# Designs tried in a protein design run: peptides against a protein of PDB entry 3OGK. Part 55

Target 1, 307 residues: chain A of PDB entry 3OGK
Amino acid sequence: ATPDRLSRRFPNLRSLKLKGKPRAAMFNLIPENWGGYVTPWVTEISNNLRQLKSVHFRRMIVSDLDLDRLAKARADDLETLKLDKCSGFTTDGLLSIVTHCRKIKTLLMEESSFSEKDGKWLHELAQHNTSLEVLNFYMTEFAKISPKDLETIARNCRSLVSVKVGDFEILELVGFFKAAANLEEFCGGSLNEDIGMPEKYMNLVFPRKLCRLGLSYMGPNEMPILFPFAAQIRKLDLLYALLETEDHCTLIQKCPNLEVLETRNVIGDRGLEVLAQYCKQLKRLRIERGADEQGMEDEEGLVSQRG

## One batch from the design tools (peptide; made by RFdiffusion4, then SolubleMPNN)

Design b1_p13_3_s1 (from b1_p13_3, 7 letters changed)
Fold by OpenDDE base, seed 5:
Parts: structure tokens; sequence; C-alpha cells
Structure b1_p13_3_s1 (fold): chain B 307 residues (1-307), chain A 13 residues (1-13)
């Protein structure tokens, strides 16, 4: 489809999802001829799609100019922006979005590659937005944003239900968790093992409604922090957890209401058996091959075709 | 990403 054809066919379009070419977009290797640039689509949105409130770009090249144009064109009418595995922009583009789109409800940059200039975009979002429901910069590398701004967002956005972040130290997010009273989903953060303080995370207080969770680098020593609310967990993201097969079994047994599990092959056939036994409400299972498989040819942590 | 590197790195027990 071409942008012009889209607007002619659907002048009242409210939601647009565009998919670019695989992987090449992540390396800025998509030539213009591949349709990987959002520019022509942003132009069409600005001129002809006046009812558009939701935009999802997947694996596309997005410039700061594109974001600025989109922001100014849609302003407070923009409710959803998803930059899913996109590249080509900087935090200046994000700043433009949050400056002009003050009623945005969903902002996603998951797995996007960008140049980070400063943390102003998150600060601006914190200062002016009260509408945010979903914030997702999972698997990104922001180093200049402040946990305090995230806390402010949680305090001001009463409908905030899902937050996915990069590698924030979890202890820096204590204030955020306290403020995010309606949060149902959290992914990311960073759990860092400290030999001198093995229980440094045991006093973490999670939002009461939290039921979808993925803590990065969670090991067996940190896993018990989930036990008080394991029965209410419906989704677990263990892709970046540091759990062995037995740890998986232990955790799964405590999550009888689990509906979605994402993990690595380390779960093994044993973990799958335990999952089948204890998680009768399971709807979706994702098992990825981890690099640990290459070393585990002889270990129990392999999912065989029998499982 | 750091996460991708960790997935690529054998968990050093």
Amino acid sequence: as target 1 above (307 residues)
Amino acid sequence: SRRQRLLATPVVR
C-alpha cells in the first residue's frame, strides 16, 4: 500500500500500523526504495488523516523531523505512538512528541535504536502528562533519564497500568512502585547481585495490582521477592532471568494462575511438566533459544521434542 | 544491548 492510496480509501482512519523490512532497519541499511522510511507516511498523516489517533511503526526508519511533524500535526489528538524496533531518531524527536502530544496514553520505543542526547523527554512527560496508561522503552539503552521523572509520571498518571523500562537499578524505582498504585504490568529494571547484601531486594514493595512481570537479571536469590504475590501473577517474562531449571519449577509451582510464560530453553522438559501440572490456565508459552544452550548439551535444561 | 550481550554470554556459574 502507498500512503496516498491509504488516505483515499480510509480518510477516517483512526489507527495505523506500518511494518518495515526485517532487521535491516535496525542498522539503518534500508534504502528508500524498500519503503522503510516513515517520512511519506507522516506527510500523509499530517495532510489527510485528521482522525488518526494511533500510530505504530515497526522496524522502520524514523527521523527527528518525522517525529516533529507527526507531533505538531496530531498534537493532543495523538493517543498512541509505538516506535517498535525503529531507528534513526534521537531523544530530540521524543521530546517533540511529548511536548506537543500532552494527552498521549501509550508511548512505546521497545527495542528501538536511537541516539540519546539527554533525559529531557522523560522530564517533559513527567511535568505535563496526566493521561499516560502505557509507557514502554523495554530493551532500550537510556542512560540520561531520571528515575524521579518516572516516579512523577506514576504519581500524576492515575491510569498508568503498564510500564516497561531498560536497565534501571530496581532500588532506584522504589519511589516509582509506591506511586504507581494502579500498575498491573512491569518489565525491565536491573537486579544486581551483591555478595555483601544478598537480601537487598527483599524489602521491595510492588504495586498491589501487579500481575504481569518481567524482572531482568532475577536470580534464585531474588526470586523469593515474587512469592508473596505469585498466586496473582498471570504473565511472567523470564527471558532475561538468571534462573535454572529447578528455579523455574519452584516459581511455576507458586503461580497457579499463570496465563503467559516467556522463557528460555533452560526450563527444560522438567519445567514443562511442572508447568502442565500446576498452570492449568496457561494460554501462551514462548520458549527462546538462549546462548546457554550451547554449553548445556549435557544439562537437563533442554526442551526436547518430547516436551 | 546489555541484555542481548547477556543472552549471548554463557551464565558463568
Scores: peptide ipSAE 0.031, ipTM 0.672, DockQ to the pose 0.128; fails the geometry check
Fold by OpenDDE base, seed 1:
Structure b1_p13_3_s1 (fold): chain B 307 residues (1-307), chain A 13 residues (1-13)
Amino acid sequence: as target 1 above (307 residues)
Amino acid sequence: SRRQRLLATPVVR
């Protein structure tokens, strides 16, 4: 469908999801007039889709100008913006969004590629937003944003239930976790092993309602921090955990209410057996081949057709 | 992803 056809058929459209077929790496192979650019859609949104409150772009090229136009056109009516695996924008575009869309509930940039100019967008969000429910910049590379702003967001946004971040040192998020009283989901961060202080993270206090979790670089030494609330865990993202097969077995056994597991081949057939034994409520399983698993001699660390 | 590339590096633990 074309943007103009969409608006004519559905002038009262509330939610729009656009998917670009090519991977981000293939954007350079896309002709300018190919459906990979959001510009014509943003133009149509700005002019004709006056009730649109949710926008999801997946694998699209998005410019700062596109974001600025969208922000100004929808303003506080925009509740959801998902830039899912998008590219072409900078943090200036994000700043425009959070400046003009002060009642945004969901802001996602997961796996998007962008140029980072500053951390102003997160600061602006922290200063003015009280509506945020979902913040997701998982698997992004922000270096100029402040954990303090994340804490402020948690304090001010009472309905904040899901936060996925990049590589913040987890200890820098202590204030955030304390403030995020209603948080149910957290992914990301960075657990940095300190051989001299193996219990570096043992005193971390997580939000009481936390049940969906994916701590990046979590190894076997850090894994015990989950044990006090493992029984309430419903979703685990272990894609970026540093757990071996045995570690997976240990953790899975402690999560009898697990509904969703995402992990790598390192879980092995053994881990899958344990999963089947202890996680009777499992609904979804994703196993991804990790680069770290190439050449693993340990057969237990590989998922076979038996698993 | 950057994380996947990092995981490709043996963890020096």
Scores: peptide ipSAE 0.032, ipTM 0.676, DockQ to the pose 0.113
Fold by OpenDDE base, seed 3:
Structure b1_p13_3_s1 (fold): chain B 307 residues (1-307), chain A 13 residues (1-13)
Amino acid sequence: as target 1 above (307 residues)
Amino acid sequence: SRRQRLLATPVVR
């Protein structure tokens, strides 16, 4: 499909999802630049797609100029921007988006690669946005953004229901969790084990409606922080948890309403048996191969054809 | 990413 054909066929388009770099590109079967640039699409959006409120770029090259053009063209009409596994932009591009699109409801940069210049984009978002429902920069490396801005966003955005972040120390997000009264989903953060303070995280208070969760680096010592609300957990992301097979079994038994589980092979056949026994509402299961399997000869951490 | 490295890091027993 070409941008010009899209606008001619669908002048009233409200939602656009573009996918670049097909999985086949991972095998050098497709030139890196083939259909990868958003520029011609942004031009078409700016000129002809005046009702477009949702844009999703997946695996595309996005420049700061592209983001600036998009931001100015759609302004407060832009409700959703997803930069899903994109590259080529800096935080200046993000700043342009949040500056011009003050009514944005969904902002996603999950797994995108970018150059981080500063944390101004998140600060600007915190200062001016009250519409945000979904903020997702999961699996990104922002080092210059402030947890205080995230707290401000939570305080100002009453409809904020899903937040996925990078490696913020979870204790720095206490204020955020207190402010995010309607938060249903949280992923990311960083749990850092302190042998000298085993109860470091036991006093964490999560939002009352939290039911979709993925805490990074959660080990068996931190896992009990979930137990008070484990029965309300519907989605659990354990891909980046530091849980063994038995830990998985312990947690899963406490989550009878689990609908979605994402984890590694460490769950093992035993974990899958426990999952089948206790999680009767399970709708989706994702098992990824972790590098933990490369070193552990332990049969318990392998999902076989029986599981 | 640090997270991708976790996928590569054995669970420290």
Scores: peptide ipSAE 0.032, ipTM 0.693, DockQ to the pose 0.146
Fold by OpenDDE base, seed 4:
Structure b1_p13_3_s1 (fold): chain B 307 residues (1-307), chain A 13 residues (1-13)
Amino acid sequence: as target 1 above (307 residues)
Amino acid sequence: SRRQRLLATPVVR
């Protein structure tokens, strides 16, 4: 489909999702005529799609100019922007979005590749947005953003229900968790071992409604922090957890209401058996291959055709 | 990506 054909057929379009080609190479090596650039679509949105409130770009090339044009064209009418595995922009583009789209409810840039200039975009979002419901920059590498801005967002956005972040030290998010009273989903952060303070995370308090969770680098020593609310967990993302097969079994047994599990092969056939036994409400299971498949000491730490 | 790195290299504590 072409942008112009879309607007002619659907002048009152409210939601648009565009998918680029599968990522075979780095986006900067893609020819101009690849069709993965959002520019012509942003032009069409700006001119002819006046009702558009939700935009989802997946695996596309997005420039700062594209984001700036989109931001100015849709302004406070833009409710959702998802830059899903996109590339080509910097934090200046994000700044434009949050500056002009002050009523944005969903902002996603999960697995996007970008140039980070500063943390101003998150600060601007914190200072002016009160509408945010979903914030997701999971599996990104921001180094210049402040966890204090995230806390401010939680304080100001009472409808905030889902937040996925990069590698913030989890203890720096204590204020965020306290402020995010309605938070149902959290993924990301970083749990870091400290030999001198093995229980440094034991007093971590999570939002009361939290039921979808993925803590990065969570090991067996940190896993008990979930036990007080494990019965209310509905979704677990264990892709970045440092749990062995037995650890999976321990955690799964404590999550009888689990509906979605994402993990690696380390769960093993034993873990799958335990999952079947204790998690009767399971709806989705995703098992990814990890580098640990070849190196696990536990022979049961591999998913076979049996499991 | 972080995901790709995790899947490509063993994660050790």
Scores: peptide ipSAE 0.029, ipTM 0.666, DockQ to the pose 0.117

Design b1_p13_3_s2 (from b1_p13_3, 8 letters changed)
Fold by OpenDDE base, seed 4:
Structure b1_p13_3_s2 (fold): chain B 307 residues (1-307), chain A 13 residues (1-13)
Amino acid sequence: as target 1 above (307 residues)
Amino acid sequence: EKRERLRATPVVR
């Protein structure tokens, strides 16, 4: 499809999703300059798609100029922007989005690559947005944003239900969790094991409605922080947890209402057996390859054809 | 570190 054909056929389009590079790009099989620029689409949006409120770019090349044009064209009418595995922009582009689209409800840049200039975009979002429902910069590398801005967002956006972040120290998010009273989903953060303080995270208080969770680098020592509300958990992302097979079994047994599990093959056939036994509501299971498959001779858990 | 290896391993999404 071409941009001009789309607008002619669907002048009242409210939602647009574009997919660029194929999945093979994630394995460095596709050059960065393969194509998939959003520029012609942004031009078409600006000129002819006046009812568009939701934009999803997946594996596209997005420049700051593209974001600026989109932001100014849609302004407060833009409710959803998803930069899903995109590249080519900087935080200046994000700043333009949040400056002009003050009523945005969903902002996603999960797994996008960008140049970070400053943390102003998150600060601007914190200062002016009260509409945000979903914020997702999972698997990104922001070093200049403030967890205090995230807390401010939580205080000001009462409909905030899903937040996925990068490698914030979880203890820096205590204020955020306290403020995010309606939060149902949280992914990311960073749990940093301290041998001298094994109970470092035991006093973490999570939002009462939290039921979808993916804490990064959660090990067996941190896992017990979930136990008080494990029966409430409906989705777990364990792809970046540091859990072995037995740890998986322990956690799974405590999550009888689990509907979605994402994990690595370390769960093993044993973990799958436990999952089948205790998680009768399971609807979706994702098992990815482990990072250490090529190097560890003594891997405890492998998923076989028997499972 | 295991953490870095996990992040470096592509996930099919």
Scores: peptide ipSAE 0.178, ipTM 0.880, DockQ to the pose 0.664
Fold by OpenDDE base, seed 2:
Structure b1_p13_3_s2 (fold): chain B 307 residues (1-307), chain A 13 residues (1-13)
Amino acid sequence: as target 1 above (307 residues)
Amino acid sequence: EKRERLRATPVVR
């Protein structure tokens, strides 16, 4: 499909999703120069797709110039931008988006690769946006953004329901959680074990409506922080948790309303048996390979044909 | 060390 053909056929298009590189690119099987630039599509959007409010680029090459053109062309009409596993841009491009698209509701850059110049884009978003519903920079490495800006966003955006972040220390997000009264989903952060303070996270208060959760680096010592609201959990992302098979069993038993589980092979056949016994509402199960599969030592952490 | 390994393991999404 060409951009010009799209606009001629669908001049009133409101939502566009473009897919570039295939999944094989994740394994470095495709040359870096292989893939779709969004440039010709952004040109077409700017010129001919005047009703477009939602843009989703998946595995595309996106430059700062592309983002700037898109931002200026759609301005406050842009409600959704998803840069899903994209590359080629910097935080200057993000700054342009949030500066010009002040009514954006969904901003996603999950698993995108970019050059970080500063944290101005998140600060600008915090200062001017009151419409945000979904913010997702999960599996990214922002080092120059402030958790205080995230707190400001939570305070100002009353419809904020889903936030996925990188490696913020969870204790730095206490103010964010207090402000995010309508938050239903949270993923990311960083739980850092401190041998000298094993209970440093025990007083963490989560939003009352939180039911979809994925805390990064959560171990068995931190897991009890979920127990007070485990019965209301509907989705768990344990892909980046530090839980063993037995820990999975313990947590799963406390989540009878679990609908979606994402985890690694460490759940084992035993964990799957417990899941089947206690989680009768389960709709989706994702099991990924673990990092330690090369070490044969933990026999219990393998999913076999029995599970 | 375990954290770095988890990050390095590609999640097929």
Scores: peptide ipSAE 0.174, ipTM 0.878, DockQ to the pose 0.701
Fold by OpenDDE base, seed 3:
Structure b1_p13_3_s2 (fold): chain B 307 residues (1-307), chain A 13 residues (1-13)
Amino acid sequence: as target 1 above (307 residues)
Amino acid sequence: EKRERLRATPVVR
């Protein structure tokens, strides 16, 4: 499809999702410059798609100029922007988006690659936005943003229900969790084991409505922090957890209302049996390969055709 | 070491 054909056929389009590079690009099978630039689409959006409120770019090249043009063209009418596994922009582009699109509800840049200049974009978002429902910069490398701005967002955005972040120390997010009273989903952060302080995370208080969760680097020592609300968990992302097969079994048994599980093959056939036994409401299961497939594979940590 | 390995393993999303 071409941008001009789209606008002619659907002048009242409200939602647009574009896919660029195929998944094979993740394995370096495709040249970096192979893929769609969003530029011609942003031009078409600006000129002819006046009702567009939701934009999703997946695996596309996005420049700061593209983001600036999009921001100015749609302004407060833009409700959703998803930069899903995109590249080519800096935090200046993000700053333009949050400056001009003050009523944005969903902002996603999950797994995007960008140049980080400063943390101003998150600060600007914190200072002026009250509409945000979903914030997702999961699997990104922001080093210059402040957990305090995230807390401010939680305080000001009463409809904030889903937040996915990078490698923030979880203890730095205590204020955020306290402020995010309506939060249903949280992914990311960083749990850092301290041998000298095994109870480091035991006093963490999560939002009361939290039911979709993926804590990065959660090990068996930290896992008990979920037990008080495990019965209300509907989605677990364990792709970046440090759990063995037995740990999976322990956690799954405590989550009878689990609907979505994302994990690695370390769950094993045993974990799948436990899942089938205790999680009768399961709708989606995703099993990815583990990092250790090349090493000493614990025989129990493999998913076979029997599982 | 386990953390680095997890980060290095591509997730098919």
Scores: peptide ipSAE 0.168, ipTM 0.874, DockQ to the pose 0.695
Fold by OpenDDE base, seed 1:
Structure b1_p13_3_s2 (fold): chain B 307 residues (1-307), chain A 13 residues (1-13)
Amino acid sequence: as target 1 above (307 residues)
Amino acid sequence: EKRERLRATPVVR
């Protein structure tokens, strides 16, 4: 399909999802220059898709110019922008989006690769947006953004329900969690073990409605912070947790209402047995390979065809 | 070390 054909057929299109490079590109099966530029689509959106409020680019090449054009063309009519595993832009492009699209509800840059110039985009978002529902820059590397801006967003955006972030120290997000009264989902952050202060995170107060969670680098020492509300957890992302098989079993037993689990094969057949025993509402299970699987075959940490 | 390895491991998403 070409952009021009799309607009001619569907001039009143409200939602567009474009997929660029296939998943096979992750395995180096697709050349980097295969294509996937959003430019012709952004041009068409700007000129002819006047009712478009949701844009999702997946594995596309997106430039700052593309983002600027999109931002100016759709302005406050843009409710959703998802740059899902995209590349080619900088934080200047993000700044343009948040500057011009002041009523954006969903902003996603999950797993996108970009050049970070400054933290102005998040600051601008914090200063002017009150509509945000979903903010997701999970598995990104922002070093120049402020946790205070995230707190401001939480305070000003009453409908904020899902936030996924990069490697913020979790203790820097205390103010954010306090402000985010309606938050249901949180992923990311960074739990940093301190041998000298094992209870470093025990006093963390999470939003009362939190039920979808994925804390990065959560180990067995930090895991108990979830126990007070484990019964209300519906989704766990353990892909970046530092939990062994036994730790998985311990946590799973405390989450009887778990519906979605994403983890590594370290859960093992034992963990899957425990999951089946205690999590009767489970709807989706994702098991990925672990980083160390090629070397230390701890028999307990492998999922077999028996599990 | 474990953290870096986890980050480097591709997740098929």
Scores: peptide ipSAE 0.191, ipTM 0.885, DockQ to the pose 0.698; fails the geometry check

Design b1_p13_3_s3 (from b1_p13_3, 8 letters changed)
Fold by OpenDDE base, seed 4:
Structure b1_p13_3_s3 (fold): chain B 307 residues (1-307), chain A 13 residues (1-13)
Amino acid sequence: as target 1 above (307 residues)
Amino acid sequence: EERERLRATPVVR
């Protein structure tokens, strides 16, 4: 499809999703300059798609100029922007989005690569947005944003239900969790094991409605922080947890209402057996390869055709 | 570090 054909056929389009580079790009098999620029689409949006409120770019090249044009064209009418595995922009582009689209409800840049200039975009979002429902910069590398801005967002956006972040120290998010009273989903953060303080995270208080969770680098020592509300958990992302097979079994047994599990092959056939036994509500299971698949693996940590 | 290895391993999404 071409941009001009789309607008001619669907002048009242409210939602647009574009997919660029093929999945092979995630394995470094596709050069960065392969194509998939959003520029012609942004031009078309600006000129002819006046009812568009939701934009999803997946594996596209997005420049700051593209974001600026989109932001100014749609302004407060833009409710959803998803930069899903995109590249080519900086935080200046994000700043333009949040500056002009003050009623945005969903902002996603999950797994996008960008140049970070400053943390102003998150600060601007915190200062002016009260509409945000979903914020997702999972698997990104922000070093200049403030967890205090995230807390401010939580205080000001009462409809905030899903937040996925990068490598914030979880203890820096205590204020955020306290403020995010309606939060149902949280992914990311960073749990940092301290041998001298094994109970470092035991006093973490999570939002009462939290039921979809993916804490990064959660090990067996941190896992017990989930136990008080494990029966409430509906979705677990364990792709970046540091759990062995037995740890998976322990956690799974405590999550009888689990509907979605994402994990690695370390769950093993044993973990799958436990999952089948205790999680009768399971609807979706995703198993990815482990980081050390080419290395030495134990038999228990392998998913076989028997499972 | 295991953390770095996990992040470096591509996930099919």
Scores: peptide ipSAE 0.201, ipTM 0.885, DockQ to the pose 0.691
Fold by OpenDDE base, seed 2:
Structure b1_p13_3_s3 (fold): chain B 307 residues (1-307), chain A 13 residues (1-13)
Amino acid sequence: as target 1 above (307 residues)
Amino acid sequence: EERERLRATPVVR
């Protein structure tokens, strides 16, 4: 497919999703210079796709110039931008998007690779946006953004329902959780165990509607913070939790309304048995491989044909 | 170390 053919066939297109590199790129099997540039598509969007409000680039090369052109061309008509596993841009490109697209509802850069210059893009978003519904920079390495800007976004965006972040210390997000009254989904953060203060997270208050959750580095000592609302949990992302097989069993037993579980092999056949017993509403189960070294040490952390 | 190992393990998405 070519950009010019797309616009000729679908001049009133509202949503566009482009896929570049195949999944094999995740395993470094594809050269870095292999893949699709979004540039010709952005040119076509700017010139001919005047009704486009949703753009999803997956595994594409995206430059700051591409983002700037897209931002200026669509402005407040752009409602959704997803940079899904993209590369080639910096935070200057993100700044252009949030500066010009002030009514954006969904902004995603999950697993994208970029150069971080500053935290201005999140600050600009916090200062001017009131429309945001979904913010997702999960599995990214932002170090220069402020949790206070995230709190401001939560306060100003009443329709904010899903937020996925990088490695913010969870205690720095207390103000965010208090402000995010309609939040249904949260993933990311960082739970950091402190031997000298084992209960440092026990007073953490989550939004009342929270039902989809994935706390990074959650161990068995932090897991009890979920127990007060475990019955309302519908989705759990445990891919980056630090839970053993027994911990999985404990948590699963407390989540009878669980519909989606994402975890690693550490759940084991035992965990799958417990899941089948207690989670009758389960619709989707994703089991990823753990670190090979951890799998060998824990005999229970293996999923076999019995599970 | 465990955190780094988890991050380094590819997730099929």
Scores: peptide ipSAE 0.194, ipTM 0.882, DockQ to the pose 0.723
Fold by OpenDDE base, seed 1:
Structure b1_p13_3_s3 (fold): chain B 307 residues (1-307), chain A 13 residues (1-13)
Amino acid sequence: as target 1 above (307 residues)
Amino acid sequence: EERERLRATPVVR
C-alpha cells in the first residue's frame, strides 16, 4: 500500500498504524524502497488525511522535520501519537508535537531511540496540556526532564490514567503519585536499594486506583510496598524486577485478581504452579528469557515444558 | 550489574 492510495481509498481515515518491519505476511505488501521512513506518510497525512487523529508508527524512522510537519498539519486534532520503537528524531521533534498538539491524549515513545537535547518538551506539555490520558516513554533514557513536570501534568490532566516512565528515582515521583488521583497504570521508575535504609520506600503512597504496575528494579526488599493493594493488582510487569523464584511466589499469592503477568524465566515451574493456584483470572502470561540464563541453571529459575 | 544485564536482555515485543 502507498500513502496516496490510502488517502484516496480512505479520505476520512481517523486512525493509522504503520509498521516499518512488517511480519512476513505483510512484508510483500510494503514497498522495500521506503526504507521504513515515515516521511512519505507524513506528507500524505498533512495533505490529504484531514480527519486523522491517531497515528502509530512502529519501528519507523522519524525525523524532527516529520514530527514538525505532522504537528502543524494536525494540530489540536491529533489525539494520539505513538512512536513505538522508532528512531531518527530528537527532543526538538517532541517539542514541536506538544507545542502544536495541545489536546493530545496519548503520547508514546516507548523503546524509541532519540537524541536528547533538553527537557523542554515535557515542560511544554506540563504547561499547556490538560487532556493527556496516556504518557509513555517507558524504556527510554531521558536525563534532562523534570519529575516536577510530571507532577504538573498529573495535577492538570484529570483524565491521566496511564504513565510509563524511564529511570526516575521513585522517591522523586512522590509528588506525581499524590497528584495523579486517577492513575490506574504505572511502569518504570527506579528502585535503588539502600542497605543502610531498608525501609526507604515503605512510606510510598500510590494512587488509589493503581492496578497495573511495573516498577523497575524492584527487589524483595521493596516488594512489600505492593502488599497493601496487591489484591487490586490486575497487571504486573516484572520484566525488570529483581525478584527470584521465591519472591515471585510470594507476590503472586497476594495478587488473586491478576489478569496479566509479564516476567522472566526466573518465575520457574514453581512460580507457574503458584500462579495457577492463586490467580484464577489470569488472561495473559508472558515469559521472557533472563539475562543470566546461559550461566546458572538454577532448576527452580527455569520454565520447562512442565510448567 | 544485574540491572544493566536485565536492560540489555532483549524483550520480544
Scores: peptide ipSAE 0.217, ipTM 0.891, DockQ to the pose 0.551; fails the geometry check
Fold by OpenDDE base, seed 3:
Structure b1_p13_3_s3 (fold): chain B 307 residues (1-307), chain A 13 residues (1-13)
Amino acid sequence: as target 1 above (307 residues)
Amino acid sequence: EERERLRATPVVR
């Protein structure tokens, strides 16, 4: 499809999703410059798609100029922007988006690659946005943003229901969790084991409505922090957890209302049996390969066709 | 080391 053909056929388009590079690019099978630039699409959006409120770019090249043009063209009419595994922009482009699109509800840049200049974009978002429902910069490398701005967003955005972040120390997010009263989903952060303080995270208070969760680097020592609300958990992302097969079994048994599980093959056939036994509401199961497939795999940590 | 290995392992999304 070409941009001009799209606008001619669907002048009243409200939602657009574009896919660039194929999944094979994740395995370095495709040259970096192979893929779609969003530029011609942004031009078409600006000129001819006046009702467009939702934009999703997946695996595309996006420049700061593209983001600036999009921001100015759609302004407060833009409700959703998803830069899903995109590249080519800096935090200046993000700043333009949040400056001009003050009523944005969903902002996603999950797994995008960008140049970080400063943390101004998140600060600007915190200062002016009250409409945000979904914020997702999961699997990104922001080093210059402040947890305080995230807390401010939670305080000001009463409809905030889903937040996915990078490697923030979880203890720095205590204020955020306290402010995010309506939060249903949280992914990311960083749990850092301290041998000298085994109870470091035991006093964490999560939002009361939290039911979709993926804590990065959660090990068996930290896992008990979920037990008080495990019965209300509907989705677990364990792709970046540090849980063994037995730990999976322990956690799964405590989550009878689990609907979605994402994990690695370390769950094993045993974990799948436990899952089938205790999680009768399961709708989706995703099992990815583990990091240790090249090493001595524990026989229990393998998923076979029997499981 | 385990964290680094997890990060390096491609996830099909």
Scores: peptide ipSAE 0.193, ipTM 0.882, DockQ to the pose 0.693

